# Peptides against a protein of PDB entry 6NYY: the designs that were tried, part 4

Target 1, 212 residues: chain A of PDB entry 6NYY
Amino acid sequence: KHFEQAIERVIGGLEKKTQVLQPEEKKTVAYHEAGHAVAGWYLEHADPLLKVSIIPRGKGLGYAQYLPKEQYLYTKEQLLDRMCMTLGGRVSEEIFFGRITTGAQDDLRKVTQSAYAQIVQFGMNEKVGQISFDLPRQGDMVLEKPYSEATARLIDDEVRILINDAYKRTVALLTEKKADVEKVALLLLEKEVLDKNDMVELLGPRPFAEKS
Target 2, 212 residues: chain A of PDB entry 6NYY as posed
Amino acid sequence: KHFEQAIERVIGGLEKKTQVLQPEEKKTVAYHQAGHAVAGWYLEHADPLLKVSIIPRGKGLGYAQYLPKEQYLYTKEQLLDRMCMTLGGRVSEEIFFGRITTGAQDDLRKVTQSAYAQIVQFGMNEKVGQISFDLPRQGDMVLEKPYSEATARLIDDEVRILINDAYKRTVALLTEKKADVEKVALLLLEKEVLDKNDMVELLGPRPFAEKS

## One batch from the design tools (peptide; aimed at target 1 G62)

Design b1_p9_1_s4 (made by RFdiffusion4, then SolubleMPNN; from b1_p9_1, 4 letters changed)
Fold by OpenDDE base, seed 4:
Structure b1_p9_1_s4 (fold): chain B 212 residues (1-212), chain A 9 residues (1-9)
Amino acid sequence: as target 1 above (212 residues)
Amino acid sequence: ASSRIAPPP
C-alpha cells in the first residue's frame, strides 16, 4: 500500500481532488484507460499492468501503471507491443465513441518518439537501413541533417507506416477484446481504481508468464 | 511505464 502509493505519486503526481470531470469526460477517460489496460494485458511484450485509475493525478486525468521490467535491451517486437499498448487509449476512444480526443497527445508523442528512434537510432527499419543518427534535441542548433531530403522523406514515410501498423494491430486487438475493454471501463467507472487482481477477476489470468 | 490522459494545454 504505502509503496504503491509512493510509486503512484512519482508516476501520476498528486491526486487532483479538486478536478471534477464531467460525466462524459470521465467516461472517455475510463474507456481510454481500459484500452491501455486491456492492450497491455493481451500483448506479450507489454509490461504487466499493475494499476489503472481514472482519478485525476498531477497532469493526468487517468493513468495505467505498469510494472517496468529491468530491461536494457529491447527487441523490435517488444517496442511494437509497447507502441500498441501506448495507442490503446486512442484506439479505445475510436472503437467505443467513434471520435478521438486530445487525451492521447502524450501517448502519441511517446509513440512518435519511439517510432523515430527505432528507424533512425536503432536501425530497425529495412528500408532506411542500419543507420543511427542522433535525433535533434530541443534547443540544439539545427545541425544539418546527416542525410538527404530523400532519406528524410523515407524516414517520415516509414515512421508513419510503423505507427499505422501499430495502430492497426491495436485496433485488431481491442476489437477482438472489445467486451473486455467494456468490462474494464465499466468497472473503472464504478471503482475508479483497478489493480491486477481486479483485472484477473474480469479477464482471467494474463496469458503471458510474468518474467521475473 | 505509465500511460496518461493529459489535459489539453
Scores: peptide ipSAE 0.289, ipTM 0.868, DockQ to the pose 0.818
OpenDDE base, seeds 1, 2, 3, 5: peptide ipSAE 0.285, 0.277, 0.262, 0.148; ipTM 0.870, 0.862, 0.858, 0.765

Design b1_p9_2 (made by RFdiffusion4)
Pose (drawn by RFdiffusion4):
Structure b1_p9_2 (pose): chain A 212 residues (1-212), chain P 9 residues (1-9)
Amino acid sequence: as target 2 above (212 residues)
Amino acid sequence: SPPMAAPVP
């Protein structure tokens, strides 16, 4: 047990128990984190989940703990299911509330960087073609693009097609599973954390083979 | 407002 609190501390950050939220804020954060939980539960190639919390941990209001699959060859489908898991947070607080918050900002930085990487860096697109470019990092102040402007126009169009196909896939997921999202978040308001076991108590066994 | 983070290792 003392080891599992260390794995979580290194990955997650400091865990602020006293930094309380308003009752209308905890209601939002729970629906946001349930989106990550339920979409990560029903998708095939998404990571197995360990723990979902609504307690503030580091630069965040909620926290999700995943077990990333050690694999060296991501396919096209294995990256969509990672995107559809990340976008699940905005989708759940949009189905239930209609208002969208600024809490999904770091969820959208991961979607954006995982879209440029498929199109520009890998060869996962038809319109741009099988062309690889050295994509700049965050600490790399980009001087000029290694391609034209019409190509940049072609890239940012395809990223918009890619994310909005990931968005619609997840809206079609958390409406079919709308009631299960509400089951999860109502326990998150009661018990501020959920292990894997009490998610099996809610949702039954996960319907995919998972190696632990 | 702070973000509602869900980091992945």

Design b1_p9_2_s1 (made by RFdiffusion4, then SolubleMPNN; from b1_p9_2, 6 letters changed)
Fold by OpenDDE base, seed 1:
Structure b1_p9_2_s1 (fold): chain B 212 residues (1-212), chain A 9 residues (1-9)
Amino acid sequence: as target 1 above (212 residues)
Amino acid sequence: MPSISTPRP
């Protein structure tokens, strides 16, 4: 209990019981979080879901908590599945509401950062090639990029391609699993918090072996 | 890391 609460505080901050979301916003959050949860459930290289919540905390209206793997080396395939999981909220909103919200801003930031890192730090793009450059950190002087404007354009194009591929993969997955996303969202609206056991009861066992 | 999926405005 205390340890879980401490982790939850680090993740979400203090529960603001006083910020009652409007029912429509709460519904949006439920489907958004359900999208993350279901994407993570059916993607092999996604981290296992521990908890999903639509109770507003410090910086978030909802969250999905995953068990971090003690992993230092990531494959391109693992990074793609993580991108898809991260896009799950946005994709769920599109599938169920035909509209998108600002709720995916942090997700899109993470996806964008991951895509750029894959291409310009990890050398994971065939067109850009086996290169590794430091990305400017917030507050660093934007030094001149160690590559041409043509290379910059190529990087930007390949980032968009990678993100769009991850997006399309997520759309395909959550469209196939649309009924599962609905089940999770509806149960979230009822219980506000789901754990791994709730997900197993609802969806069956995760189809991938959990690395112990 | 837990994903905060829906940031507050």
Scores: peptide ipSAE 0.241, ipTM 0.854, DockQ to the pose 0.186
OpenDDE base, seeds 2, 3, 4, 5: peptide ipSAE 0.235, 0.179, 0.222, 0.186; ipTM 0.858, 0.820, 0.839, 0.828

Design b1_p9_2_s2 (made by RFdiffusion4, then SolubleMPNN; from b1_p9_2, 6 letters changed)
Fold by OpenDDE base, seed 4:
Structure b1_p9_2_s2 (fold): chain B 212 residues (1-212), chain A 9 residues (1-9)
Amino acid sequence: as target 1 above (212 residues)
Amino acid sequence: MLPFSHPIP
């Protein structure tokens, strides 16, 4: 309990008890977070879900918390599943509401950063090849890109392809698991916070062994 | 928002 709360404060920030969401916004958040939770549940290389909440914390209107693994090396497959999990909120909004909100801005930023890192830092793209360049940090002088404009365009195209592939994979998964997303969302609207046990009761055991 | 406990590399 105390340790989990400490982690929640570090990851999600302080609860904004004064932030009252409109019922429709709360519904959107519930389905958004349910999308993350269900994607993480059914993706092999996603981190195990610890908690999902629609109680606003910090800058977020809701969050899903996962058990961090002390992992220093990531495979391409692991990074893809993490991207899919991160897209789960946006995809859930699309599937259930036929509209997208600004709620996924941080998720899209993370996915974009991961995609660029995979292609230009980790050499994980076959077309771009085994290259590794430092990504400009916010505030770094735009040093001339160490590659041509043609290579820049190729990188941007391959980033878009990678994100789109992750998006399509997430759409396929959450469409297959649509009923599970709805169950989680509805239970979130009732309880506001779900833990791993709630998810097991609702969805059954996670199909992947927790590599502790 | 998915709070990743670890930065996405």
Scores: peptide ipSAE 0.024, ipTM 0.623, DockQ to the pose 0.152
OpenDDE base, seeds 1, 2, 3, 5: peptide ipSAE 0.019, 0.020, 0.019, 0.020; ipTM 0.643, 0.640, 0.639, 0.647; seed 1 fails the geometry check

Design b1_p9_2_s3 (made by RFdiffusion4, then SolubleMPNN; from b1_p9_2, 6 letters changed)
Fold by OpenDDE base, seed 4:
Structure b1_p9_2_s3 (fold): chain B 212 residues (1-212), chain A 9 residues (1-9)
Amino acid sequence: as target 1 above (212 residues)
Amino acid sequence: MLPISTPIP
């Protein structure tokens, strides 16, 4: 308990008890976090869910906390599942509300960064090929791109394709698991915080063995 | 505007 709370403070920041969400916003947060939680539950290469919360912490209105694996090497499939998990919130909002909010901004940033990294740093795209170059860091002089404008367009196109594929995969998954997302969201609205045991009670055991 | 999800490291 105390150790978990300490980790939560380090990862999520301090609970902002001062942020009172409107009921509709709280509902949006619950379904968003339920989307992350359920996506992470049913994606093989997603990190195991540790906790999901709709209590605002730090700069977020909610969070899904996963137990990161000590993993230094990621496959393309693993990165895709991580992208899908990261899109789970946005996708849940779309599925349940037919509208999207600004709440997914950080998720989309992460997905965008991952997609670019896969294509231009990790050489994981067949069309772009086995290339690796550093992405411009914020504040670095925009050095001339080491590639043509045609390659730039190709990269941009393949990034969009990769993100859209991850999005579609997440839509398919969360549509299939729509009832599970609803269960998690409703229980979040009741309890505000769920752990792995709550998820097991709701959804059954996670279908993937926890890598010990 | 605040994101819904906090960055998980």
Scores: peptide ipSAE 0.269, ipTM 0.845, DockQ to the pose 0.753
OpenDDE base, seeds 1, 2, 3, 5: peptide ipSAE 0.241, 0.256, 0.162, 0.253; ipTM 0.833, 0.836, 0.793, 0.824; seed 1 fails the geometry check

Design b1_p9_2_s4 (made by RFdiffusion4, then SolubleMPNN; from b1_p9_2, 6 letters changed)
Fold by OpenDDE base, seed 2:
Structure b1_p9_2_s4 (fold): chain B 212 residues (1-212), chain A 9 residues (1-9)
Amino acid sequence: as target 1 above (212 residues)
Amino acid sequence: MMPFSTPIP
């Protein structure tokens, strides 16, 4: 308990118990976080879910906490499943509400950053090829791009394709698992916090063995 | 506007 709370404080910040969400906003957060949780549950290369919460912390209205592996090398497949998991909140909102909110802003930023990194840093795109360039850091002078305008357009197009493919994959997954997303969301609205055991009770054991 | 999810570290 105390150790978990300390980790949660480090990751999520202080609980904002004073932040009262409207019931409809709280419902949106619950389905958003349920989307992350269920996507992570059914994606082989996603990190296993430790905890999901709709209690506002720090700058977030909810969060999903995963057990990160001490991993320094990521495959293209792992990065794709991580992108899908990160899109899970936005996709859940689309599936259940037929609308999108600003709640996915940080998720979209992460997905965008990951997609660009895969294409321009890790050489993971066949059309762009085996290239590696430093991405401009926030606040760095836009140094001259080490590639042509045509290459820049190609990169932008392939980033959009990669994100769209991850989005479609996530839509397919969460549509298939729609009932599970709803179960998680409803239980979140009741308990506000779910752990791995709650997820196992609700969904059954995670179908992928935790590679120790 | 606050995001729904906290960044995964």
Scores: peptide ipSAE 0.135, ipTM 0.780, DockQ to the pose 0.747
OpenDDE base, seeds 1, 3, 4, 5: peptide ipSAE 0.124, 0.058, 0.065, 0.073; ipTM 0.778, 0.721, 0.726, 0.756; seeds 4, 5 fail the geometry check

Design b1_p9_3 (made by RFdiffusion4; failed a check: a repeat of another design)
Pose (drawn by RFdiffusion4):
Order: C-alpha cells, then structure tokens, then sequence
Structure b1_p9_3 (pose): chain A 212 residues (1-212), chain P 9 residues (1-9)
C-alpha cells in the first residue's frame, strides 16, 4: 500500500485535501472526472484505469490515475481511443449541464498535440500525405515553418476534422452510457475517490481483455 | 499517465 501511494504521488503531485470547492463546483468536477472514467472504461484501446479522484491534486481540481500500456507501436485506432478518453471530460459536463467550463484546458492541449503529431510528424493522414516534419516542442521557440502556408492551411483544417471526429465519437459514447456516468459521479460526491474495485461494483467487469 | 481538471483563473 505504501508503494501505491508513492506511484500516485510522483505521477499526480501534491494532494490538497483542505482546498475545498463549492457544492456547485464539486458537482461539475465530479461530472468531468466521470467522463474520463466511463469513456476510459468502455473504449477498447484506452488505458486501464486505477483510481479517479475529485480531490484537488496539484494544478487540478480532479485527478485520474491510469496505467499506460507499455507498447512501442501505436496504431491509428489506439491513438483515437486515447483522444476520445481525453475529450470525455468536456463531453460529460456538456451533456449534463449545457455549460462548458475552462477546466478542460489541459485536456485540450493533449488533444491538440496528439493531432499535430499524427498529421505533421507521423504519416497518419491522406490529404497532407505521408510526409514527416520535425514538429517543434514546447520549449522550442519556432522560427519558421519547414513548409508552405498553403500546407499549414491544409494541416489546421485536418486537425479540426480529426478532433471533431473524436468529439462526435465521444458524444455518441456518453449518451449511450449516460446513466453510467451519473452512477460514477454520484459516488464521487459521496466517496471522494474510486478504486478499480468499486468501479467493478458499479459497472461490472470491463468488457475487454486487460493485462495487469 | 494522469488527467486533471484545471481550476478557474
């Protein structure tokens, strides 16, 4: 047990128990984190989940703990299911509330950087073609693009097509599984953490083979 | 891996 609290501390950050939220804020954060939990539960190539919490941990209001699959060859489908898991947060607080918050900002930086990487860096697109470019990092102040402007116009169009196909795939997921999202978040308001075992108590066994 | 919800500004 003392080891599992260390794995979580290094990955997650400091865990603020006293930084309380308003009752209308905890209701939002629970529906946000349940989106990550349920979409990560029903998708095939998404990571196996360890723990979902609504307690503030580091630069965040909620926290999700995943077991990333050690694999060296990501396919096109294995990257969409990672995107459809990340976008699940905004989708769940949009189905239930209608209002969208600024809490999905870091969820959208990961979607954006995983879209440019498929199109620009890998060869995962038809319109741009099988062309690889050295994509700048965050600490790399980009001087000029290694391609034209009409190509940049072609890239940012395809990123919009890619994320809005990941968005619609997840809206079609958390409406079919709308009641299961509500089951998860109502326990998150009661018990501020959920292990894997009490998610099996809610949702039954996960319907995919998972190696642990 | 982890996922978090950002606080309001």
Amino acid sequence: as target 2 above (212 residues)
Amino acid sequence: MSLKMAPPP

Design b1_p9_3_s1 (made by RFdiffusion4, then SolubleMPNN; from b1_p9_3, 4 letters changed)
Fold by OpenDDE base, seed 1:
Structure b1_p9_3_s1 (fold): chain B 212 residues (1-212), chain A 9 residues (1-9)
Amino acid sequence: as target 1 above (212 residues)
Amino acid sequence: SSSRIAPPP
């Protein structure tokens, strides 16, 4: 209990019990978080879900918490599945509501950062090639790019391709698992918080063996 | 790691 609460405070901040969402917004949050949860459940290289919550906290309206693996080296496939999991909320909103919200801003930031890092830091794109440049951090002086405008355009194009591929993969997955997303979302609306056991009861055991 | 739905800034 105390340890879990401490982790929750670090991840989500303090519970904003006084923040009452409108029912429609709470529904949007539930389906958004269900999208993350289900995507993470059925993606091999996604981190295992620990908890999903639609209780507003200092840093968000809801969250899905995962147990990170002690991993120092990531493959391209692993990074793709992580991107898909991160897109799960946005994709769920699209599938269920036919509209998207501002709620995915942090997710899209993470996906964008990951895509650029894969292409310009990790050399994971065949067209851009085996290059590694430091990305300007927020607040860094805009240094001259160590590459041409043509390379910049290529990078931007390949980033879009990578994100779109991740998005399409997530759409395909959550469309296939649409009923599971619905189950999770509905149960979230009832319980506000789900753990791994609730997910197992709803979806069955995660199809990927926990690497012991 | 965590995924979050956040209010706009």
Scores: peptide ipSAE 0.285, ipTM 0.875, DockQ to the pose 0.781
OpenDDE base, seeds 2, 3, 4, 5: peptide ipSAE 0.282, 0.267, 0.294, 0.114; ipTM 0.873, 0.868, 0.878, 0.781; seeds 2, 4 fail the geometry check

Design b1_p9_3_s2 (made by RFdiffusion4, then SolubleMPNN; from b1_p9_3, 3 letters changed)
Fold by OpenDDE base, seed 5:
Structure b1_p9_3_s2 (fold): chain B 212 residues (1-212), chain A 9 residues (1-9)
Amino acid sequence: as target 1 above (212 residues)
Amino acid sequence: MSLRIDPPP
């Protein structure tokens, strides 16, 4: 209890019990977080969900806590499932509301960074090839790119393809699991916080064995 | 226990 609360405080910040979200915003957050939760539940290489909350903390309007596996090596497939889980909030908003919000900005940033890293740092794209360039860090002088403008265009195109593929995969998954997203969202609106046991009760056991 | 929080922005 105290340790979990300390971790929640360090990572999520203080609960902003005073930020009363408008009912429509709270509903959007519930479906957004449900999208992440359900995507993570049904993606093999996504981190197991521990907790999901729509109680505002720090800068976030909601949050999900996962138990990542300690690993140093990531496959392309693992990175794709992580991208899909990260897109789960945006996709849920699109499926249920037919509109998108600013709530996915950090998710899109993470997905964009992951896609570029896969292509230009990890050599995971066949068209771009086995290359590894340092991406400019925030605040670094944008030095001349070590590749041509043609290569820059190719990288940009392949990044868009990768993100779009992850997006389409997430749309397919959450469309198939639409009823599950609804169940999670509705229960979030009722309880504000769900744990792994609530998810098991709603969705059944996660279809992937937790390799402890 | 590495908690990955996906904070919404």
Scores: peptide ipSAE 0.229, ipTM 0.831, DockQ to the pose 0.208
OpenDDE base, seeds 1, 2, 3, 4: peptide ipSAE 0.229, 0.040, 0.038, 0.040; ipTM 0.826, 0.733, 0.726, 0.729; seeds 3, 4 fail the geometry check

Design b1_p9_3_s3 (made by RFdiffusion4, then SolubleMPNN; from b1_p9_3, 4 letters changed)
Fold by OpenDDE base, seed 4:
Structure b1_p9_3_s3 (fold): chain B 212 residues (1-212), chain A 9 residues (1-9)
Amino acid sequence: as target 1 above (212 residues)
Amino acid sequence: ASSRIAPPP
C-alpha cells in the first residue's frame, strides 16, 4: 500500500481532488484507460499492468501503471507491443465513441518518439537501413541533417507506416477484446481504481508468464 | 511505464 502509493505519486503526481470531470469526460477517460489496460494485458511484450485509475493525478486525468521490467535491451517486437499498448487509449476512444480526443497527445508523442528512434537510432527499419543518427534535441542548433531530403522523406514515410501498423494491430486487438475493454471501463467507472487482481477477476489470468 | 490522459494545454 504505502509503496504503491509512493510509486503512484512519482508516476501520476498528486491526486487532483479538486478536478471534477464531467460525466462524459470521465467516461472517455475510463474507456481510454481500459484500452491501455486491456492492450497491455493481451500483448506479450507489454509490461504487466499493475494499476489503472481514472482519478485525476498531477497532469493526468487517468493513468495505467505498469510494472517496468529491468530491461536494457529491447527487441523490435517488444517496442511494437509497447507502441500498441501506448495507442490503446486512442484506439479505445475510436472503437467505443467513434471520435478521438486530445487525451492521447502524450501517448502519441511517446509513440512518435519511439517510432523515430527505432528507424533512425536503432536501425530497425529495412528500408532506411542500419543507420543511427542522433535525433535533434530541443534547443540544439539545427545541425544539418546527416542525410538527404530523400532519406528524410523515407524516414517520415516509414515512421508513419510503423505507427499505422501499430495502430492497426491495436485496433485488431481491442476489437477482438472489445467486451473486455467494456468490462474494464465499466468497472473503472464504478471503482475508479483497478489493480491486477481486479483485472484477473474480469479477464482471467494474463496469458503471458510474468518474467521475473 | 505509465500511460496518461493529459489535459489539453
Scores: peptide ipSAE 0.289, ipTM 0.868, DockQ to the pose 0.816
OpenDDE base, seeds 1, 2, 3, 5: peptide ipSAE 0.285, 0.277, 0.262, 0.148; ipTM 0.870, 0.862, 0.858, 0.765

Design b1_p9_3_s4 (made by RFdiffusion4, then SolubleMPNN; from b1_p9_3, 3 letters changed)
Fold by OpenDDE base, seed 4:
Structure b1_p9_3_s4 (fold): chain B 212 residues (1-212), chain A 9 residues (1-9)
Amino acid sequence: as target 1 above (212 residues)
Amino acid sequence: MSSRIAPPP
């Protein structure tokens, strides 16, 4: 309990009890977070869900918290599933509301960063090849790219492909699991916070063994 | 890892 709350404060920030969302926004948050939760539940290489909340904390309107793995090496498949999990909120909004919100901005930033890193730092793209370049950091002088404009275009294209593939995979998953997303969202609207046990009660046991 | 809905900037 105390340890979990400490982690929640670090990850989510301080609970903003003063931030009252409109009912429609709260509904959007619930379905968004349910999308993350369900994606993380059914993706093999996703981290196990610890908690999902629609209570505003820090800079977030809601959050899904996953148990971090002590993992230093990530496979391409693991990174893809993490991207899909990260897209789960946006995808849920699209599936349930037929509209998207600004709520996924941080998620899209993470996905974008991951996609570029996979292609230009980790050499995980066959077309770009076994390259590793430093990504420009915010505030670094934009040094000349160590590659041609043709390579730059290829990178941009392959990033888009990778993100779109992750998006499509997430759409397929959450469409298949649409009823589960709705169950989680509805229960979030009732309880505001769900844990792993609530998820097991709703969805059954997570189909993937937790790496102990 | 955490996912968060960010408020608009």
Scores: peptide ipSAE 0.276, ipTM 0.871, DockQ to the pose 0.805
OpenDDE base, seeds 1, 2, 3, 5: peptide ipSAE 0.260, 0.262, 0.246, 0.117; ipTM 0.864, 0.865, 0.860, 0.762; seed 2 fails the geometry check

Design b1_p9_4 (made by RFdiffusion4)
Pose (drawn by RFdiffusion4):
Structure b1_p9_4 (pose): chain A 212 residues (1-212), chain P 9 residues (1-9)
Amino acid sequence: as target 2 above (212 residues)
Amino acid sequence: SLASFGAPS
């Protein structure tokens, strides 16, 4: 047990128990984190889940703890299911509320950087072609693009097509599983954390083979 | 308005 609190501390950050939220804020954060939990539960190539919390941890109001699959060859489908898990947060607080918040900002930085990487860096696109470029990092102040402007126009069009196909795939997921999202978040308001075991108590066994 | 909800890790 003392080891599992260390794995979480290094990955997650400091865990602020006293930084309370308003009752209308905890209702939002729970529906946001349930989106990550339920979409990560029903997708095939998404990571196995360890723990979902609504307690503020570091630069965040909620926290999700995943077990990333150690694999060296990501396919096209294995990256979409990672995107459809991340976008699940905004989708759940949009189905239930209609209002979208600024809390999905870091969820959208990961979607954007995993879209340029498929198109620009890997060869995962037809319109751009099988062309690889050295994509700049965050600490790399980009001087000039290694391609034209009409190509940049072609890239940012395809990223919009890619994310809005990941968005629609997840809206079609958390409406079919709309009631299961509500089951999860109502326990998150009661019990501020959920292990894997009490998600099996809610949702039954996960319908995919998972190696632990 | 709210702060970040944090990305999954």

Design b1_p9_4_s1 (made by RFdiffusion4, then SolubleMPNN; from b1_p9_4, 3 letters changed)
Fold by OpenDDE base, seed 4:
Structure b1_p9_4_s1 (fold): chain B 212 residues (1-212), chain A 9 residues (1-9)
Amino acid sequence: as target 1 above (212 residues)
Amino acid sequence: ELPSFGAPV
């Protein structure tokens, strides 16, 4: 409890007790976070869910907390499942509301960064090949790209393909698990915070062994 | 970084 709360404060920031969401916004947050939670539950290479909350913290209106892995090396499959988990909120909004919100901006940023890193830094795309270039950091002088404009276009195209594939995979998963997303969302609206045990009660045991 | 629902900055 105390240790978890300390981690939550470090990761999520301080609870914004003063931020009152409209009921429809709170509902959107609940389904968004339920999407993350359920995606993380059913993706083999996702990190195990620790907590999901619709209590605003820092700049977030809700969050899903996962047990950090002491992992330094990631496979392509692991990175894909992490992308899918990160897209889970946006996908849930689409599935349940038929509309998307600005709430997924940070998620999309993370997914975009991951996709570019996979293709440009990790050499994980067969079409682009075994290349590794530094991504321009914010504030770096725009150095000339060490590749042609054709390669730049290819990178951009393959990034879109990778993100779209992750998105489609997440849509398929959360559509299959739609009832589970709804269960989690409804319980979030009731309890505002769920832990792993709540998820086990709702969904059954996570189908993947936790890497201890 | 954990997945989150962000308020528009």
Scores: peptide ipSAE 0.228, ipTM 0.840, DockQ to the pose 0.204
OpenDDE base, seeds 1, 2, 3, 5: peptide ipSAE 0.178, 0.180, 0.222, 0.063; ipTM 0.814, 0.816, 0.836, 0.769

Design b1_p9_5 (made by RFdiffusion4; failed a check: a repeat of another design)
Pose (drawn by RFdiffusion4):
Structure b1_p9_5 (pose): chain A 212 residues (1-212), chain P 9 residues (1-9)
Amino acid sequence: as target 2 above (212 residues)
Amino acid sequence: MSLKMAPPP
């Protein structure tokens, strides 16, 4: 047990128990984190989940703990299910509330950087073609693009097509599983953490083979 | 891997 609290502390950051939220804020954060939990539960190539919390941990209001699959060859489908898991947060607080918050900002930086990487860096697109470019990092102040402007116009169109196909796939997921999202978040308001075991108590066994 | 919700500004 003392080891599992260390794995979580290094990945997650400091866990602020006293930084309380308003009752209308905890209601939002729970529906946000349940989106990550349920969409990560029902998708095939998404990571196996360890723990979902609504307690503030580091630069965040909620926290989700995943077990990333050690694999060296991501396919096209294995990257979409990672995107459809990340976008699940905004989708759940949009189905239930109608109001979208600024809490999904870091969820959208990971979607954006995983879309440029498919199109620009890998060869995962038809319109741009099988062309690889050295995509700048965050600490790399980009001087000029290694391609034209009409190509940049072609890239940012395809990123919009890609994320809005990931968005619609997840809206079609958390409406079919709308009641299961509500089951998860109502326990998150009661018990501020959920292990894997009490998610099996809610949702039954996960319907995919998972190696632990 | 982790996912978090950002606080309001």

Design b1_p9_5_s1 (made by RFdiffusion4, then SolubleMPNN; from b1_p9_5, 5 letters changed)
Fold by OpenDDE base, seed 1:
Structure b1_p9_5_s1 (fold): chain B 212 residues (1-212), chain A 9 residues (1-9)
Amino acid sequence: as target 1 above (212 residues)
Amino acid sequence: AVSRIAPPP
């Protein structure tokens, strides 16, 4: 209990028990987090879900926590599945509500950063090729781009393609698993917090063997 | 890794 709470505080911040979400917003949070959880469950290269919560904390209205693998090298396929998992919340909102919220801002930032890194740092795009440039960090002086405007346009186009492909993959997955997303969302609305065992009870064992 | 739904800044 105390150790888990300490980890939760580090990851999510302090519980904002005084922050009362409107029922409709709480519903949106539940389906958003259910989207992340279910996407992570059925994507081979996603990190295993540890916990999902719709209790507001200092940095969010809800969260899905995963156990990262001790991995230093990522494949393109692994990065794609991680992008899909990260898009799971936004996709769930679209599927269930026919509308999207601002809640996915951090997710979209992460997806955008990953897509650019794949293309311009990891050389994972065939059209852009085997290049590696440092991306300007937030607050870095805008240095001249080490590539042409044509290359910049190509990068931007290929980033959009990659993100759209991840998005479409996530839509296909969560549409197929729509009933599972609903089950998780409804149970979240009841319990506010789910663990891996709750997910196993709802969805069955994760279809990917935990690499021991 | 943590996915979060957050209020706008």
Scores: peptide ipSAE 0.299, ipTM 0.875, DockQ to the pose 0.769
OpenDDE base, seeds 2, 3, 4, 5: peptide ipSAE 0.295, 0.286, 0.312, 0.165; ipTM 0.871, 0.869, 0.878, 0.771; seed 4 fails the geometry check

